Peptides against a protein of PDB entry 4LZF. Designs and how they scored, part 10

Target 1, 155 residues: chain A of PDB entry 4LZF
Amino acid sequence: GGRLVVFPNGTRKELSADGQTVKVMFFNGDVKHTMPDQRVIYYYAEAQTTHITYPDGMEVLQFPNNQTEKHFPDGRKEITFPDQTVKTLHPDGREESVLTDGTIIQLNPDGSKVIQFNTGQREIHTADFKRREYPDGTVKTVYSDGRQETQYPTG

## One batch from the design tools (peptide; aimed at target 1 P8 N9 F27)

Design b1_p21_2_s4 (made by RFdiffusion4, then SolubleMPNN; from b1_p21_2 with A2K A5E R6Q A10R)
Fold by OpenDDE base, seed 3:
Structure b1_p21_2_s4 (fold): chain B 155 residues (1-155), chain A 21 residues (1-21)
Amino acid sequence: as target 1 above (155 residues)
Amino acid sequence: SKAEEQAALRAAAAAAAAAAA
């Protein structure tokens, strides 16, 4: 059948009979599984963290506090926080957070911030102003110099 | 960050794996 190799340091290596599955149990309690589909599953015993690497470069991290991170081959990262907020870090530097209530917070590479509220209101933050857009078409702007402007809807 | 913590853990695990090889 399979093979078991026991190293002098206490590490154990189990090979399946077909050679397609390898399980390494390290002396420190860590476990490494190499699967037939070429994914590698690391379990870090001290940190209680699971790290899966896929042959295409995808990585999935599962932390003991219920945080999950996905690292995509294109450089995008998706973090699901314990509160179920999902934050996406894009390769272009854009960051987007989706809250459980449907609110979307976007941080742009130019330093601007956009909040799309679940009420349909939108708030835009730039170096020059904060702007609130209302569903009725009203727009309120507070400029960095303290000036305020209200633009009323047409119709 | 959690990712940074994981990177440190992997480095330690890699050292352990090398010692077992």
Scores: peptide ipSAE 0.057, ipTM 0.720, DockQ to the pose 0.051
OpenDDE base, seeds 1, 2, 4, 5: peptide ipSAE 0.052, 0.051, 0.042, 0.050; ipTM 0.717, 0.715, 0.709, 0.716

## One batch from the design tools (peptide; aimed at target 1 Y42 A47 H51)

Design b1_p22_1 (made by RFdiffusion4)
Pose (drawn by RFdiffusion4):
Structure b1_p22_1 (pose): chain A 155 residues (1-155), chain P 22 residues (1-22)
Amino acid sequence: as target 1 above (155 residues)
Amino acid sequence: SAEEAALEAELAAAHAKLAAIL
């Protein structure tokens, strides 16, 4: 029916009957679970933070302010902030944010960006211009040289 | 014991990794 082992330093270890699951309760209050499928779940008592390592290379951190950070094996990093904005950082430097109101912000490493407003408007920022596109088909552009352009709808 | 020493080393490494992340 399993075992409990208590070490001189105060660390406790609990093994399941099949030995597949191991729980370690460290003297400092940290808790580690090793699961049969080799997931490792670590709880940091003082920091009140959980770190989960998956066999496929994925790591997940849960911070006490309810922020979650996911690290994918390829280097991608996805952050869920407490407000539930999801921000994705790519190793090439691209950043994408999907806010709960529906706004999407795409940032390129060269500094260009595309913003998709929940209102249906779309903004594009490049080295040459800032452009706003409207649902009615109107396009407004401000160029680096200071000129401004309005493209009216066909209708 | 050897097992106790291994768990202490693992505890220290885990906290070092958390400190680097923060």
Fold by OpenDDE base, seed 1:
Structure b1_p22_1 (fold): chain B 155 residues (1-155), chain A 22 residues (1-22)
Amino acid sequence: as target 1 above (155 residues)
Amino acid sequence: SAEEAALEAELAAAHAKLAAIL
């Protein structure tokens, strides 16, 4: 069978019969599970936060406000906010937010910003201009020098 | 015991990690 070890400080360690699962219940209420697949699940009792680490370097944080953060081995981070917006931070500095309405906001390393609206409109912000692209092919550009241009769709 | 001390150290390390995350 399994084993239960109780230490004088109040920490407890439970081992499964097969030895593949280890549960440590720390004296402060924290809990650490080591699973057969080698993932480690750490629960911070006071913070009510769960931290999962995988052998491939993947990490998952689950916060009490329903925010979830995934830290990928390639350095990418994915944050699911309580409102279910998903923000991805890429190693190259690019950030992408997907809103619940389908709007996608991209912040690029060069400082440019692209918004893909759920209406099919697209807005591009650069150092030189702000551009709005419409589903019908109309493009409106406001340049940094104050010029405004409208390109009409070809019929 | 050595194991108890190791577990205490692990707890401390875990909280250091949490502090870095928050």
Scores: peptide ipSAE 0.392, ipTM 0.896, DockQ to the pose 0.945
OpenDDE base, seeds 2, 3, 4, 5: peptide ipSAE 0.388, 0.384, 0.391, 0.387; ipTM 0.895, 0.894, 0.896, 0.895

Design b1_p22_1_s1 (made by RFdiffusion4, then SolubleMPNN; from b1_p22_1, 16 letters changed)
Fold by OpenDDE base, seed 1:
Structure b1_p22_1_s1 (fold): chain B 155 residues (1-155), chain A 22 residues (1-22)
Amino acid sequence: as target 1 above (155 residues)
Amino acid sequence: SSELEKLLEEQKKLREELEKYL
């Protein structure tokens, strides 16, 4: 059968009969589940946050506001916000946000920014200019010195 | 968000101490 260990401080440890599942109920209200697949599910009672750690080094955080964060072993982070926007942070400093309407926002390590709108328009921000590309091939550029240029499609 | 992150870091430190007694 399973076992129950009760510590003097009030912490309780439940072990399955096969020893593959362990549940710890800490005296502060935290709960730790060690599963047969070696994932550890930890609930922080005060923060009301669930923290899952996997054997490969992946971590998943579930916050009380419905935000979820995935921390990958390669250093990449994926944040799903309560509004279902997904933001990916890459180890090289690149960030990508996918909005629920299909808009994609990319922040590059060099400080440039690219917005791919759901309309097919694209906006590029650099140190030197802001450029809008239209589906018909028209390109409008506003340079940092205030100069404006429009390039019309050929054909 | 910053307050939640600070709280979580405090909770992680507490977890480390709690797990020493298992």
Scores: peptide ipSAE 0.298, ipTM 0.857, DockQ to the pose 0.054
OpenDDE base, seeds 2, 3, 4, 5: peptide ipSAE 0.291, 0.290, 0.293, 0.293; ipTM 0.856, 0.855, 0.856, 0.856

Design b1_p22_1_s2 (made by RFdiffusion4, then SolubleMPNN; from b1_p22_1, 12 letters changed)
Fold by OpenDDE base, seed 4:
Structure b1_p22_1_s2 (fold): chain B 155 residues (1-155), chain A 22 residues (1-22)
Amino acid sequence: as target 1 above (155 residues)
Amino acid sequence: SAEEEALLKEQEEERKKLQEYL
């Protein structure tokens, strides 16, 4: 069998028989699980938040509002919002949001914005223009000075 | 005990981590 240690402060520590699983139940209600796969699951009782750390350096936070944040070893961060929008922050400064309808919004380090609509249309925002690309190959550009340009598909 | 102190330190470290995210 495993073993249970109860400390004077009320903290309890449970060890599995194989010693691969450790559960610490802190006096305040926090719980720390060390799993056989070496991930550590910490539950903050007051905040009702779960923090998972992985041996490879990945971290996951799960908030009571259903928001999840993942920090990947490569420096990428992924936020799943309560509405299930997924936002990825890349180490290069690029941000990508995937909406529930399939729309993808990309914010680039140069300040440009790209929207890939679920319709197949693509919109590009720069300091100089807003451009709409259509599935048929038509491209409409509205420049910051108000001029408009349409590029028709090659037929 | 030494083990109890160690666990308290672990808890403190976890609390610090949480505060970094909030």
Scores: peptide ipSAE 0.374, ipTM 0.894, DockQ to the pose 0.876
OpenDDE base, seeds 1, 2, 3, 5: peptide ipSAE 0.373, 0.369, 0.368, 0.370; ipTM 0.893, 0.892, 0.894, 0.892

Design b1_p22_1_s3 (made by RFdiffusion4, then SolubleMPNN; from b1_p22_1, 13 letters changed)
Fold by OpenDDE base, seed 1:
Structure b1_p22_1_s3 (fold): chain B 155 residues (1-155), chain A 22 residues (1-22)
Amino acid sequence: as target 1 above (155 residues)
Amino acid sequence: SAEEEELLKEEKELKEKLKKYL
């Protein structure tokens, strides 16, 4: 059978019959749940936030507004916003946002920006130009000096 | 108890950790 310990402050510790699951219910409503896979689930009652830690160093935060943050051991961070936009922050400083319409926005460490539209169009922003690539192979470039170039598809 | 004190210490440390994410 399982074991229940009740401390004088009102904190409770529940052990499963196999000893593989441990649940601590703190007197303030916080909960710590240690799972058989060594994942630890924390619930912070005041913040209504769930914090999961994995043995590999991954961390997952779930906020009451439905935002989820994943912190990977490699330093990558993935944020799912309440609107279901997913933003990935890479260790190299690259940022990628995937919008619900399928648009992908990439911010590069060099300051360049790439937008992959759901229409198949792609826009590239650099210090020197903005370039729009169309699915038919047409490429329009607007340079910082105000010059415009259109490259038509061959064929 | 010693276990109760350890749990209270852990809870405080975890709350301080959480503040970094809020």
Scores: peptide ipSAE 0.160, ipTM 0.807, DockQ to the pose 0.818
OpenDDE base, seeds 2, 3, 4, 5: peptide ipSAE 0.160, 0.154, 0.164, 0.157; ipTM 0.806, 0.804, 0.808, 0.806; seed 4 fails the geometry check

Design b1_p22_1_s4 (made by RFdiffusion4, then SolubleMPNN; from b1_p22_1, 13 letters changed)
Fold by OpenDDE base, seed 2:
Structure b1_p22_1_s4 (fold): chain B 155 residues (1-155), chain A 22 residues (1-22)
Amino acid sequence: as target 1 above (155 residues)
Amino acid sequence: SAEEEALLKEQEELKKELEKYL
C-alpha cells in the first residue's frame, strides 16, 4: 500500500502504492503534488494560489481572483483575466488582447496599436495618425498634424 | 530529520519563486 510520513513539525508526506504520486502537506497548509507525468502542483495556502510546473518548462499560475497565467518555454505569456479577456505577451514585445466580444487589440513593439473590432472595423494608431477602416472599404485617417483624409471605396 | 529539513528548504525556495509572479 501507500505510505504516510508525519514529521515533527506537522508536515505530512503521502506516497501512492505505485510510488508515482507524492503529496506533501506542509504545516502551514501549503500542498505539493508530484504527479506520474512529472508535473508538480503547488498550492500556496496564504496566497490561495496554485502553481503548476511541467517538465518541459511550462508553468501555470491560478490566482484566487480567477486570473490564470501560462508561462511558455519560449518566453510567451498568456493571461486569462477574471473577465475572460485573454492577453498574450510575445517574446518580441508584441501584446495581443482578445476580448470576450471577439475584439482583438494588438500593441506592437514600436508603440503602434491595432484594434480589430467584432464589427469588422479596424482602427490603427501610430505616431503619425489614427486610421479607421470600415467593412465597406472606407478609410478615415486623422493625422497628428490635424489633417483628415477620407478614402472612399472603389465600386 | 534530514528529509524534513529538505522539505522546509524546498518550501522556502518555492515561496521565493512565487514572489517573482506576484
Scores: peptide ipSAE 0.205, ipTM 0.823, DockQ to the pose 0.870
OpenDDE base, seeds 1, 3, 4, 5: peptide ipSAE 0.201, 0.201, 0.203, 0.198; ipTM 0.824, 0.825, 0.824, 0.820

Design b1_p22_2 (made by RFdiffusion4)
Pose (drawn by RFdiffusion4):
Structure b1_p22_2 (pose): chain A 155 residues (1-155), chain P 22 residues (1-22)
Amino acid sequence: as target 1 above (155 residues)
Amino acid sequence: APEPRPLTTRESVPTPQPTYDL
């Protein structure tokens, strides 16, 4: 029916009957679970933070302010902030934010960006211009040279 | 006896949420 082992330093280890699951309760209050599928779940007592390592290389951190950070094997990092905005950082420097109101912000490493407002408008920023596109078909652009342009709807 | 894994800045400090100028 399993075993409990208590070490001189105060660390406790609990093994399942099949030995597949191991739980370690460290003297400092940290808790580690090793699962049969080799997931490792580590709880930091003082920092109140959980770190989960998956066999496929994925790592997940849960912070006590309810912020979650996911690290994918390829280097992508996805952050869920407490407000539930999801921000994805790509290794090439692109950043994408999907806010709960529906706004999407795409930032390129060269500094250009595309913003998709929940209102249906779209904004593009490049080295040459800032552009706003409207649901009615109107396009408004401000160029680096200071000129402003309005493209009216066909209708 | 197993020792606890050290706590690092990575495990203790979350990434700050950005402010957007829209």
Fold by OpenDDE base, seed 1:
Structure b1_p22_2 (fold): chain B 155 residues (1-155), chain A 22 residues (1-22)
Amino acid sequence: as target 1 above (155 residues)
Amino acid sequence: APEPRPLTTRESVPTPQPTYDL
């Protein structure tokens, strides 16, 4: 059979008979499972959050509101929000949000923002201007000084 | 004795921002 170790602080450690599975039940209600595949499943009782760490450095967080976060070994994070929006945080500081309607919002490290609408329109925000590009080739720009410019398609 | 981990911080939900036609 397995072995149970009870610590003075109330934490319990259960070892499987084969020694490949370890379950730690902490005094605060947290639970840590070390699996034969070397993944570690940690449950935070107060936060009702599950944190899985993999041997390759992948981490998966599951929150009680159905938010899921994947932390990749390269430093990238992928967050699935409760509304099913997916946000990717890149190691270079770039952020990308994909909305359920297909809209893509990109935040660049320089602070510029690009919105690709599902209609084919694109909006670009920089320190100097906001620009809307339309599928017909029309481009409207509002500069930081309040000046406006409209460029019409040639033809 | 083994000690529990500190609580993990989650990323914040994005705040909706209005977009407009120029």
Scores: peptide ipSAE 0.177, ipTM 0.702, DockQ to the pose 0.348
OpenDDE base, seeds 2, 3, 4, 5: peptide ipSAE 0.174, 0.166, 0.175, 0.173; ipTM 0.702, 0.691, 0.700, 0.692; seed 5 fails the geometry check

Design b1_p22_2_s1 (made by RFdiffusion4, then SolubleMPNN; from b1_p22_2, 6 letters changed)
Fold by OpenDDE base, seed 2:
Structure b1_p22_2_s1 (fold): chain B 155 residues (1-155), chain A 22 residues (1-22)
Amino acid sequence: as target 1 above (155 residues)
Amino acid sequence: APQPLPVTAEHSVPTPQPTYDL
Protein backbone atom coordinates (compact mmCIF):
# COMPACT_ATOMS: atom_id res chain seq x y z
CA GLY B 1 0.00 0.00 0.00
CA GLY B 2 0.87 3.68 -0.12
CA ARG B 3 2.90 5.32 2.62
CA LEU B 4 2.08 8.49 4.54
CA VAL B 5 4.75 10.38 6.43
CA VAL B 6 3.68 13.25 8.68
CA PHE B 7 6.40 15.67 9.72
CA PRO B 8 6.40 17.70 12.97
CA ASN B 9 5.90 20.97 11.04
CA GLY B 10 2.63 19.68 9.53
CA THR B 11 4.06 18.74 6.12
CA ARG B 12 2.77 15.43 4.78
CA LYS B 13 4.38 13.13 2.24
CA GLU B 14 2.38 10.47 0.43
CA LEU B 15 4.08 7.73 -1.58
CA SER B 16 2.20 5.55 -4.03
CA ALA B 17 2.37 1.79 -3.55
CA ASP B 18 4.78 1.52 -6.51
CA GLY B 19 6.82 4.48 -5.20
CA GLN B 20 6.58 6.27 -8.59
CA THR B 21 4.22 9.03 -7.44
CA VAL B 22 5.10 11.32 -4.58
CA LYS B 23 2.75 13.93 -3.15
CA VAL B 24 4.05 16.45 -0.66
CA MET B 25 1.54 18.68 1.09
CA PHE B 26 3.48 21.48 2.75
CA PHE B 27 2.46 23.19 5.98
CA ASN B 28 1.72 26.41 4.02
CA GLY B 29 -0.81 24.63 1.79
CA ASP B 30 1.52 24.20 -1.20
CA VAL B 31 1.41 20.83 -2.96
CA LYS B 32 4.19 19.11 -4.88
CA HIS B 33 3.53 16.09 -7.10
CA THR B 34 6.38 14.08 -8.58
CA MET B 35 4.99 11.95 -11.38
CA PRO B 36 6.23 8.66 -12.92
CA ASP B 37 7.23 10.59 -16.08
CA GLN B 38 9.46 12.79 -13.87
CA ARG B 39 7.24 15.87 -14.20
CA VAL B 40 7.09 17.93 -11.05
CA ILE B 41 3.82 19.73 -10.46
CA TYR B 42 4.06 22.42 -7.82
CA TYR B 43 0.96 24.24 -6.62
CA TYR B 44 1.40 27.52 -4.77
CA ALA B 45 -1.63 27.73 -2.51
CA GLU B 46 -1.53 31.45 -1.73
CA ALA B 47 -0.98 32.47 -5.37
CA GLN B 48 -3.24 29.66 -6.68
CA THR B 49 -0.56 29.08 -9.33
CA THR B 50 0.63 25.78 -10.78
CA HIS B 51 4.23 25.34 -11.90
CA ILE B 52 5.08 22.23 -13.91
CA THR B 53 8.70 21.33 -14.58
CA TYR B 54 9.63 18.73 -17.17
CA PRO B 55 12.82 16.61 -17.35
CA ASP B 56 13.90 18.40 -20.57
CA GLY B 57 13.85 21.78 -18.79
CA MET B 58 10.44 22.86 -20.09
CA GLU B 59 8.36 24.78 -17.58
CA VAL B 60 4.63 25.51 -17.62
CA LEU B 61 2.96 28.13 -15.45
CA GLN B 62 -0.79 28.18 -14.93
CA PHE B 63 -2.21 31.26 -13.25
CA PRO B 64 -5.63 31.59 -11.57
CA ASN B 65 -6.74 34.17 -14.18
CA ASN B 66 -6.41 31.47 -16.90
CA GLN B 67 -3.07 32.77 -18.20
CA THR B 68 -0.63 30.02 -19.21
CA GLU B 69 3.10 30.42 -19.81
CA LYS B 70 5.45 27.94 -21.45
CA HIS B 71 9.14 28.50 -20.75
CA PHE B 72 11.26 26.56 -23.23
CA PRO B 73 14.81 25.35 -22.47
CA ASP B 74 16.19 27.65 -25.20
CA GLY B 75 14.85 30.73 -23.36
CA ARG B 76 11.77 31.19 -25.56
CA LYS B 77 8.50 31.91 -23.78
CA GLU B 78 4.97 31.38 -25.06
CA ILE B 79 2.25 33.19 -23.14
CA THR B 80 -1.43 32.46 -23.64
CA PHE B 81 -3.36 35.34 -22.11
CA PRO B 82 -6.87 35.01 -20.63
CA ASP B 83 -8.31 36.50 -23.85
CA GLN B 84 -6.51 33.69 -25.79
CA THR B 85 -3.95 36.03 -27.36
CA VAL B 86 -0.70 34.10 -27.77
CA LYS B 87 2.55 36.00 -27.30
CA THR B 88 5.93 34.47 -28.11
CA LEU B 89 9.06 36.00 -26.62
CA HIS B 90 12.21 34.95 -28.46
CA PRO B 91 15.71 34.87 -26.91
CA ASP B 92 16.91 37.47 -29.44
CA GLY B 93 14.33 39.97 -28.12
CA ARG B 94 11.80 39.48 -30.92
CA GLU B 95 8.18 39.33 -29.79
CA GLU B 96 5.21 37.99 -31.72
CA SER B 97 1.57 38.28 -30.70
CA VAL B 98 -1.22 36.36 -32.41
CA LEU B 99 -4.63 37.84 -31.68
CA THR B 100 -7.85 35.83 -31.70
CA ASP B 101 -8.98 37.60 -34.90
CA GLY B 102 -5.84 36.33 -36.70
CA THR B 103 -3.90 39.62 -36.51
CA ILE B 104 -0.17 39.06 -36.00
CA ILE B 105 1.97 41.72 -34.29
CA GLN B 106 5.73 41.41 -34.49
CA LEU B 107 8.12 43.52 -32.42
CA ASN B 108 11.70 43.37 -33.65
CA PRO B 109 14.87 43.88 -31.56
CA ASP B 110 15.62 47.10 -33.50
CA GLY B 111 12.32 48.58 -32.28
CA SER B 112 10.49 48.13 -35.58
CA LYS B 113 6.97 46.73 -35.56
CA VAL B 114 5.00 44.80 -38.17
CA ILE B 115 1.27 44.20 -37.98
CA GLN B 116 -0.29 41.67 -40.31
CA PHE B 117 -4.02 42.32 -40.21
CA ASN B 118 -6.59 39.61 -40.81
CA THR B 119 -7.81 41.71 -43.79
CA GLY B 120 -4.50 41.16 -45.58
CA GLN B 121 -3.31 44.70 -44.84
CA ARG B 122 0.13 45.10 -43.32
CA GLU B 123 1.41 47.96 -41.17
CA ILE B 124 5.13 48.59 -40.74
CA HIS B 125 6.53 50.88 -38.06
CA THR B 126 10.14 52.08 -38.10
CA ALA B 127 11.98 55.01 -36.55
CA ASP B 128 11.52 56.89 -39.85
CA PHE B 129 7.98 56.02 -40.94
CA LYS B 130 4.72 54.19 -40.54
CA ARG B 131 3.56 52.35 -43.65
CA ARG B 132 0.30 50.66 -44.57
CA GLU B 133 0.27 48.10 -47.36
CA TYR B 134 -3.11 47.22 -48.82
CA PRO B 135 -4.10 43.99 -50.62
CA ASP B 136 -4.72 45.92 -53.87
CA GLY B 137 -1.07 47.03 -53.90
CA THR B 138 -1.66 50.55 -52.55
CA VAL B 139 1.01 51.65 -50.08
CA LYS B 140 0.62 54.66 -47.78
CA THR B 141 3.59 56.01 -45.86
CA VAL B 142 3.66 58.64 -43.13
CA TYR B 143 7.19 59.75 -42.34
CA SER B 144 8.37 61.00 -38.95
CA ASP B 145 8.72 64.52 -40.40
CA GLY B 146 4.99 64.51 -41.28
CA ARG B 147 5.50 63.91 -45.01
CA GLN B 148 3.02 61.52 -46.59
CA GLU B 149 3.32 59.36 -49.69
CA THR B 150 0.83 57.16 -51.48
CA GLN B 151 1.93 54.61 -54.03
CA TYR B 152 -0.85 53.32 -56.25
CA PRO B 153 -0.84 49.94 -57.95
CA THR B 154 0.13 50.30 -61.58
CA GLY B 155 -2.64 48.65 -63.56
CA ALA A 1 11.63 17.10 5.93
CA PRO A 2 10.84 18.50 2.47
CA GLN A 3 10.54 22.28 2.24
CA PRO A 4 8.45 24.47 -0.07
CA LEU A 5 10.09 26.33 -2.93
CA PRO A 6 11.03 29.86 -1.79
CA VAL A 7 10.33 31.52 -5.16
CA THR A 8 6.93 31.91 -6.79
CA ALA A 9 6.25 32.73 -10.43
CA GLU A 10 4.92 36.12 -11.51
CA HIS A 11 2.26 36.97 -14.07
CA SER A 12 3.07 38.57 -17.39
CA VAL A 13 0.80 41.46 -18.31
CA PRO A 14 -0.66 42.06 -21.78
CA THR A 15 0.50 45.30 -23.38
CA PRO A 16 -1.71 47.58 -25.48
CA GLN A 17 -1.16 47.10 -29.21
CA PRO A 18 -2.02 50.37 -30.95
CA THR A 19 -2.64 50.46 -34.68
CA TYR A 20 -2.84 53.50 -36.93
CA ASP A 21 -5.08 54.38 -39.84
CA LEU A 22 -3.02 55.41 -42.91
Scores: peptide ipSAE 0.090, ipTM 0.632, DockQ to the pose 0.392
OpenDDE base, seeds 1, 3, 4, 5: peptide ipSAE 0.088, 0.071, 0.067, 0.058; ipTM 0.727, 0.704, 0.697, 0.678

Design b1_p22_2_s2 (made by RFdiffusion4, then SolubleMPNN; from b1_p22_2, 9 letters changed)
Fold by OpenDDE base, seed 2:
Structure b1_p22_2_s2 (fold): chain B 155 residues (1-155), chain A 22 residues (1-22)
Amino acid sequence: as target 1 above (155 residues)
Amino acid sequence: APQALPVTAEHSTPTPQPVYDL
C-alpha cells in the first residue's frame, strides 16, 4: 500500500505503493508531484501556475491565463500566448513571433526586423531603410532620409 | 516527527505579450 506522512505544519506526503510517485501537498496549498519518468510537477496555489521540470533540464510553465512557456536547456524559450501566438526567444537575442494568421515577425539582435506577411509580402526594417518585397518581384525601399526606390520585376 | 519539506516560494510570471507594429 501507499504511505501517507503528515507533518506538524500540515504538509502531507503521499508515496505510491511502488515508490515511483511522490505527491507533496504543502501547507500553503502548493503541490509537488515527482513522477516515475523523473519529471517534477510543481503547482503554485497562489499563482495558479504549474511548473514542470524534466530530467534533461527542459522546463514548462503553465499560467492561469492559458499562456504556456517552454524553457529549453540551451536558453531558448518558446512562449505560446493565450491567443495562440507563438514567440521564440533565441539565446543570441533573436526573436521570432508566429501570429495565428501566418504572419512571421523576426527581430534581430542588430535591431533589424523582418515581417513575412501571410500575403507573401515581406518587409525588412533596418536603421537605414524599410523595404517591402511583393510576390510579383516588385521591391519598394524607403530610406531614413526620405529617398524612395522602386525596383520592378524584369518583364 | 519528520521534518516538514520546505515550500518553494519563488514562482515565475508570464512574459508580457508585445504589441506588434505591422
Scores: peptide ipSAE 0.114, ipTM 0.685, DockQ to the pose 0.422
OpenDDE base, seeds 1, 3, 4, 5: peptide ipSAE 0.053, 0.049, 0.054, 0.061; ipTM 0.628, 0.626, 0.615, 0.610

Design b1_p22_2_s3 (made by RFdiffusion4, then SolubleMPNN; from b1_p22_2, 6 letters changed)
Fold by OpenDDE base, seed 2:
Structure b1_p22_2_s3 (fold): chain B 155 residues (1-155), chain A 22 residues (1-22)
Amino acid sequence: as target 1 above (155 residues)
Amino acid sequence: APEARPVTDELSTPTPQPTYDL
C-alpha cells in the first residue's frame, strides 16, 4: 500500500503504493499533488486558487470566480473569464479577445484596434480613422479630421 | 516537513476583465 507521514506541525504527506503520486496536505489547508506526468497541482487554501505547473514551463491558474489563466513558456497568456470570453496576450504586446457571440477584438501594439463582428462586418481603428467594412464590399471611413468616405462595391 | 508556498498577488487576484468598445 501507500505511505502516510504525519509531521509534528500537522502537515501530512501521502505517497501512492507505486510512488508515482505524492499528496501533501499542509497545516494551513494548502494541498500539493505531484502527478506521474510531473505536473504539480498546488491549491492555496487562503486564496482558494489552484496553480498547476507543467515540466515544460506551462502554468495554469484557476481562480475561485471560475476564471482560468494559462501562462505559456513563450510569455503568452490566455485568460478564460467567468463569462467564457477568452483573452490572449501575446509577447509582442498584441491582445486578442474572443467574445461569446463570436466577435473578435484585436488590440495592436501601435494602438490600432480591429473588431471582427459576428455579422461579418469588420471595424478598423487607427490614429487617423475608423473604418467599417461590410460583407457586401462597402467600406465606410471616418477620418480624424472629420471627413467621411464611402467606397461602394464595384458592380 | 514540506513547506507551504507563500501566497503572491498573482495568486490572490485574477486579471480584471476589460470592457469592450464595440
Scores: peptide ipSAE 0.435, ipTM 0.898, DockQ to the pose 0.907
OpenDDE base, seeds 1, 3, 4, 5: peptide ipSAE 0.031, 0.429, 0.431, 0.099; ipTM 0.624, 0.897, 0.897, 0.682

Design b1_p22_2_s4 (made by RFdiffusion4, then SolubleMPNN; from b1_p22_2, 8 letters changed)
Fold by OpenDDE base, seed 5:
Structure b1_p22_2_s4 (fold): chain B 155 residues (1-155), chain A 22 residues (1-22)
Amino acid sequence: as target 1 above (155 residues)
Amino acid sequence: APEALPVTAEHSIPTPQPVYDL
């Protein structure tokens, strides 16, 4: 059978019968689970936050406001915001946001920005221009000098 | 005697990333 150890401070340690699962219930309400797969699940009672650590270095944070963060071993982060927007932070400084309406916003390390609208329009922002690409193949470019160009689809 | 389990929250709670302002 499982083992329960009760400490004088109120902390409890539960061991599974197989010894593969350890549950520590701290006196402050925090809970630490060590799983058979070596995943560690820590629950912070005051912050109502769950922190999962994996043997490969993956981390998952679950906040009480429904924000979830995944911290990958390569340094990439994936954040699901309370509004269900998903933001990916890449180690090279690239950022990608996927909105609930299907709009994708990319920030590149060079400072350029690309917006893929859910309408099929695309907008590219650079230091030198803003370019709008339309689903019909029309492309409008506004340069930083105020020059404008429109390329029409070849009919 | 049961070994004193480390009582301290082993990890600082990570600060959540700021909400992305669209």
Scores: peptide ipSAE 0.036, ipTM 0.611, DockQ to the pose 0.233
OpenDDE base, seeds 1, 2, 3, 4: peptide ipSAE 0.033, 0.033, 0.035, 0.031; ipTM 0.607, 0.612, 0.639, 0.605

## One batch from the design tools (peptide; aimed at target 1 K13 V40)

Design b1_p23_1 (made by RFdiffusion4)
Pose (drawn by RFdiffusion4):
Structure b1_p23_1 (pose): chain A 155 residues (1-155), chain P 23 residues (1-23)
Amino acid sequence: as target 1 above (155 residues)
Amino acid sequence: LAAEEAALEADLAAHHAKLATFL
């Protein structure tokens, strides 16, 4: 029916009957679970933080302020902030934020960006211009040289 | 068991060192 082992330093280890699951309760209050599928779940007592390592290379951190950070094997990093904004950082430097109100912000490493407002408007920033596109078909652009342009709807 | 205890202490230190990189 399993075993409990207590070490001189105060660390405790609990093994399942099949030996597939191991739980380690460290003297400092940290808790580690090793699962049969080799997931490792580590709880940091003082920091109140959980770190989960998956066999496929994915790592997940849960911070006590309810922030979650996911690290994908390819280098992508996805953050869920407490407000539930999801921000994705790509290794090439692109950033994408999907806010709960529906706004999407895409940032390129060259500094250009596309903003999709929950209101249906779209904004594009490049080295040459800032542009706003409206649901009615109107397009407004401000160029680097200071000129401003309005493209009116066909209708 | 002494060797296992030392391995668990080293593992405890490794986890805490790794957590410091995210902070």
Fold by OpenDDE base, seed 4:
Structure b1_p23_1 (fold): chain B 155 residues (1-155), chain A 23 residues (1-23)
Amino acid sequence: as target 1 above (155 residues)
Amino acid sequence: LAAEEAALEADLAAHHAKLATFL
């Protein structure tokens, strides 16, 4: 059988029969599970938020609005929004958003932007130009001075 | 027992401090 300890402050600690799982039920309604795989699952009762910590240093928060945030040991952050868009923030300042339709939007530290459309087209935005690349190899560039250039595929 | 109780209270406080960094 398991073991239950009830503390004077109202916090309860339950140990599984095998001793591999620990459940703490705090006096404020929070719940902490320590799992055999060393994951810690903490539930914030008031915020209705689940916080998972992994032994490698990864952290996951699951919010009641269906948003999920992952903090990776390398400093990368991944946010899954309620609409299922996934945004990744890289330590170098690069941001990438993957939309539900498969479109990928990249924001680079230099201020450039790259959109990979689900149609196979790619759009590149820089301080000097906006460029559209087509699946057939055609490239259209509009420069900041208003000049336009079309490069046709070699083939 | 008192020491364990205090440790659990500290753990709760630490978690709430951490949560505040996400909200």
Scores: peptide ipSAE 0.489, ipTM 0.919, DockQ to the pose 0.945
OpenDDE base, seeds 1, 2, 3, 5: peptide ipSAE 0.489, 0.488, 0.485, 0.484; ipTM 0.919, 0.918, 0.918, 0.918

Design b1_p23_1_s1 (made by RFdiffusion4, then SolubleMPNN; from b1_p23_1, 17 letters changed)
Fold by OpenDDE base, seed 1:
Structure b1_p23_1_s1 (fold): chain B 155 residues (1-155), chain A 23 residues (1-23)
Amino acid sequence: as target 1 above (155 residues)
Amino acid sequence: MEEEQKKLLEEQKALKEKLKKYL
């Protein structure tokens, strides 16, 4: 069987029979699980937040509003919002948001923005222009100087 | 037991401080 230790302050520690799982139940309601795969699951009672840490340095936060944040060892961060939008922040400064309708919004380090619509249309925003690309091959560009250009597909 | 209890309290504090980075 396992082992249970009860401390004077009310904190409890449970050890599995194989010694591979340790559960600490703190007096304030916080809970720490050390798992056989060496991940640590910590529940913060006051914040109602779950924090998982992995041996490779990955961290996962689960907030009471159903937001989830993943912090990858390479510095990438992935946020799943309550509405299920997924936003990825890359170490190079690029940000990508995937909306529930399949639209992808990319913010690039150079300040440009790219929207890939679920319709197949693509919109590109730069300092010099705003461009709309259509599935049929038509491309419409509005330049910062006010010029407009339409490129038609070759039939 | 006292030392282990102390260790667990310190761990709890450290974890709470870590969480503050994300809240």
Scores: peptide ipSAE 0.239, ipTM 0.840, DockQ to the pose 0.942
OpenDDE base, seeds 2, 3, 4, 5: peptide ipSAE 0.236, 0.229, 0.234, 0.226; ipTM 0.839, 0.839, 0.839, 0.835

Design b1_p23_1_s2 (made by RFdiffusion4, then SolubleMPNN; from b1_p23_1, 17 letters changed)
Fold by OpenDDE base, seed 2:
Structure b1_p23_1_s2 (fold): chain B 155 residues (1-155), chain A 23 residues (1-23)
Amino acid sequence: as target 1 above (155 residues)
Amino acid sequence: MEEEEKKLLEEQKALEERLKEYL
């Protein structure tokens, strides 16, 4: 059978019968599960936050507001917001947000922004201009000095 | 048991500090 150890401070440790699972219930209500696959699941009682660590360095945080954060071993971070928007932060400084409607917003390290709308339109923001590209090939550019340019499709 | 209790207490404190990095 399993084993239960109760410490004087109120912390409890449960070992599974096979010894492959260890559950520590801290006196403050925090819980630590060590699993057979070597992942460790932490529950922070006050913050109501779950934190999972994997042997490969992956970390997953689940917040009480339904936000989830994945921290990848390569330094990438993926945030799933409560509204189910997924934001990826890349080690090079690039950020990408995927909205539930399929819209993609990219923030580049140079400060430029690209929005790929679910309609097939694309909008590019730079320090010098804002450009809208349309599925028919029309391109409209508004420059920072107020100049506007429209490029019409061929045909 | 006392050593293990101390270790677990230290771990608990370390985890609290670690959590602050994410909040």
Scores: peptide ipSAE 0.219, ipTM 0.829, DockQ to the pose 0.913
OpenDDE base, seeds 1, 3, 4, 5: peptide ipSAE 0.215, 0.207, 0.211, 0.206; ipTM 0.826, 0.824, 0.826, 0.824

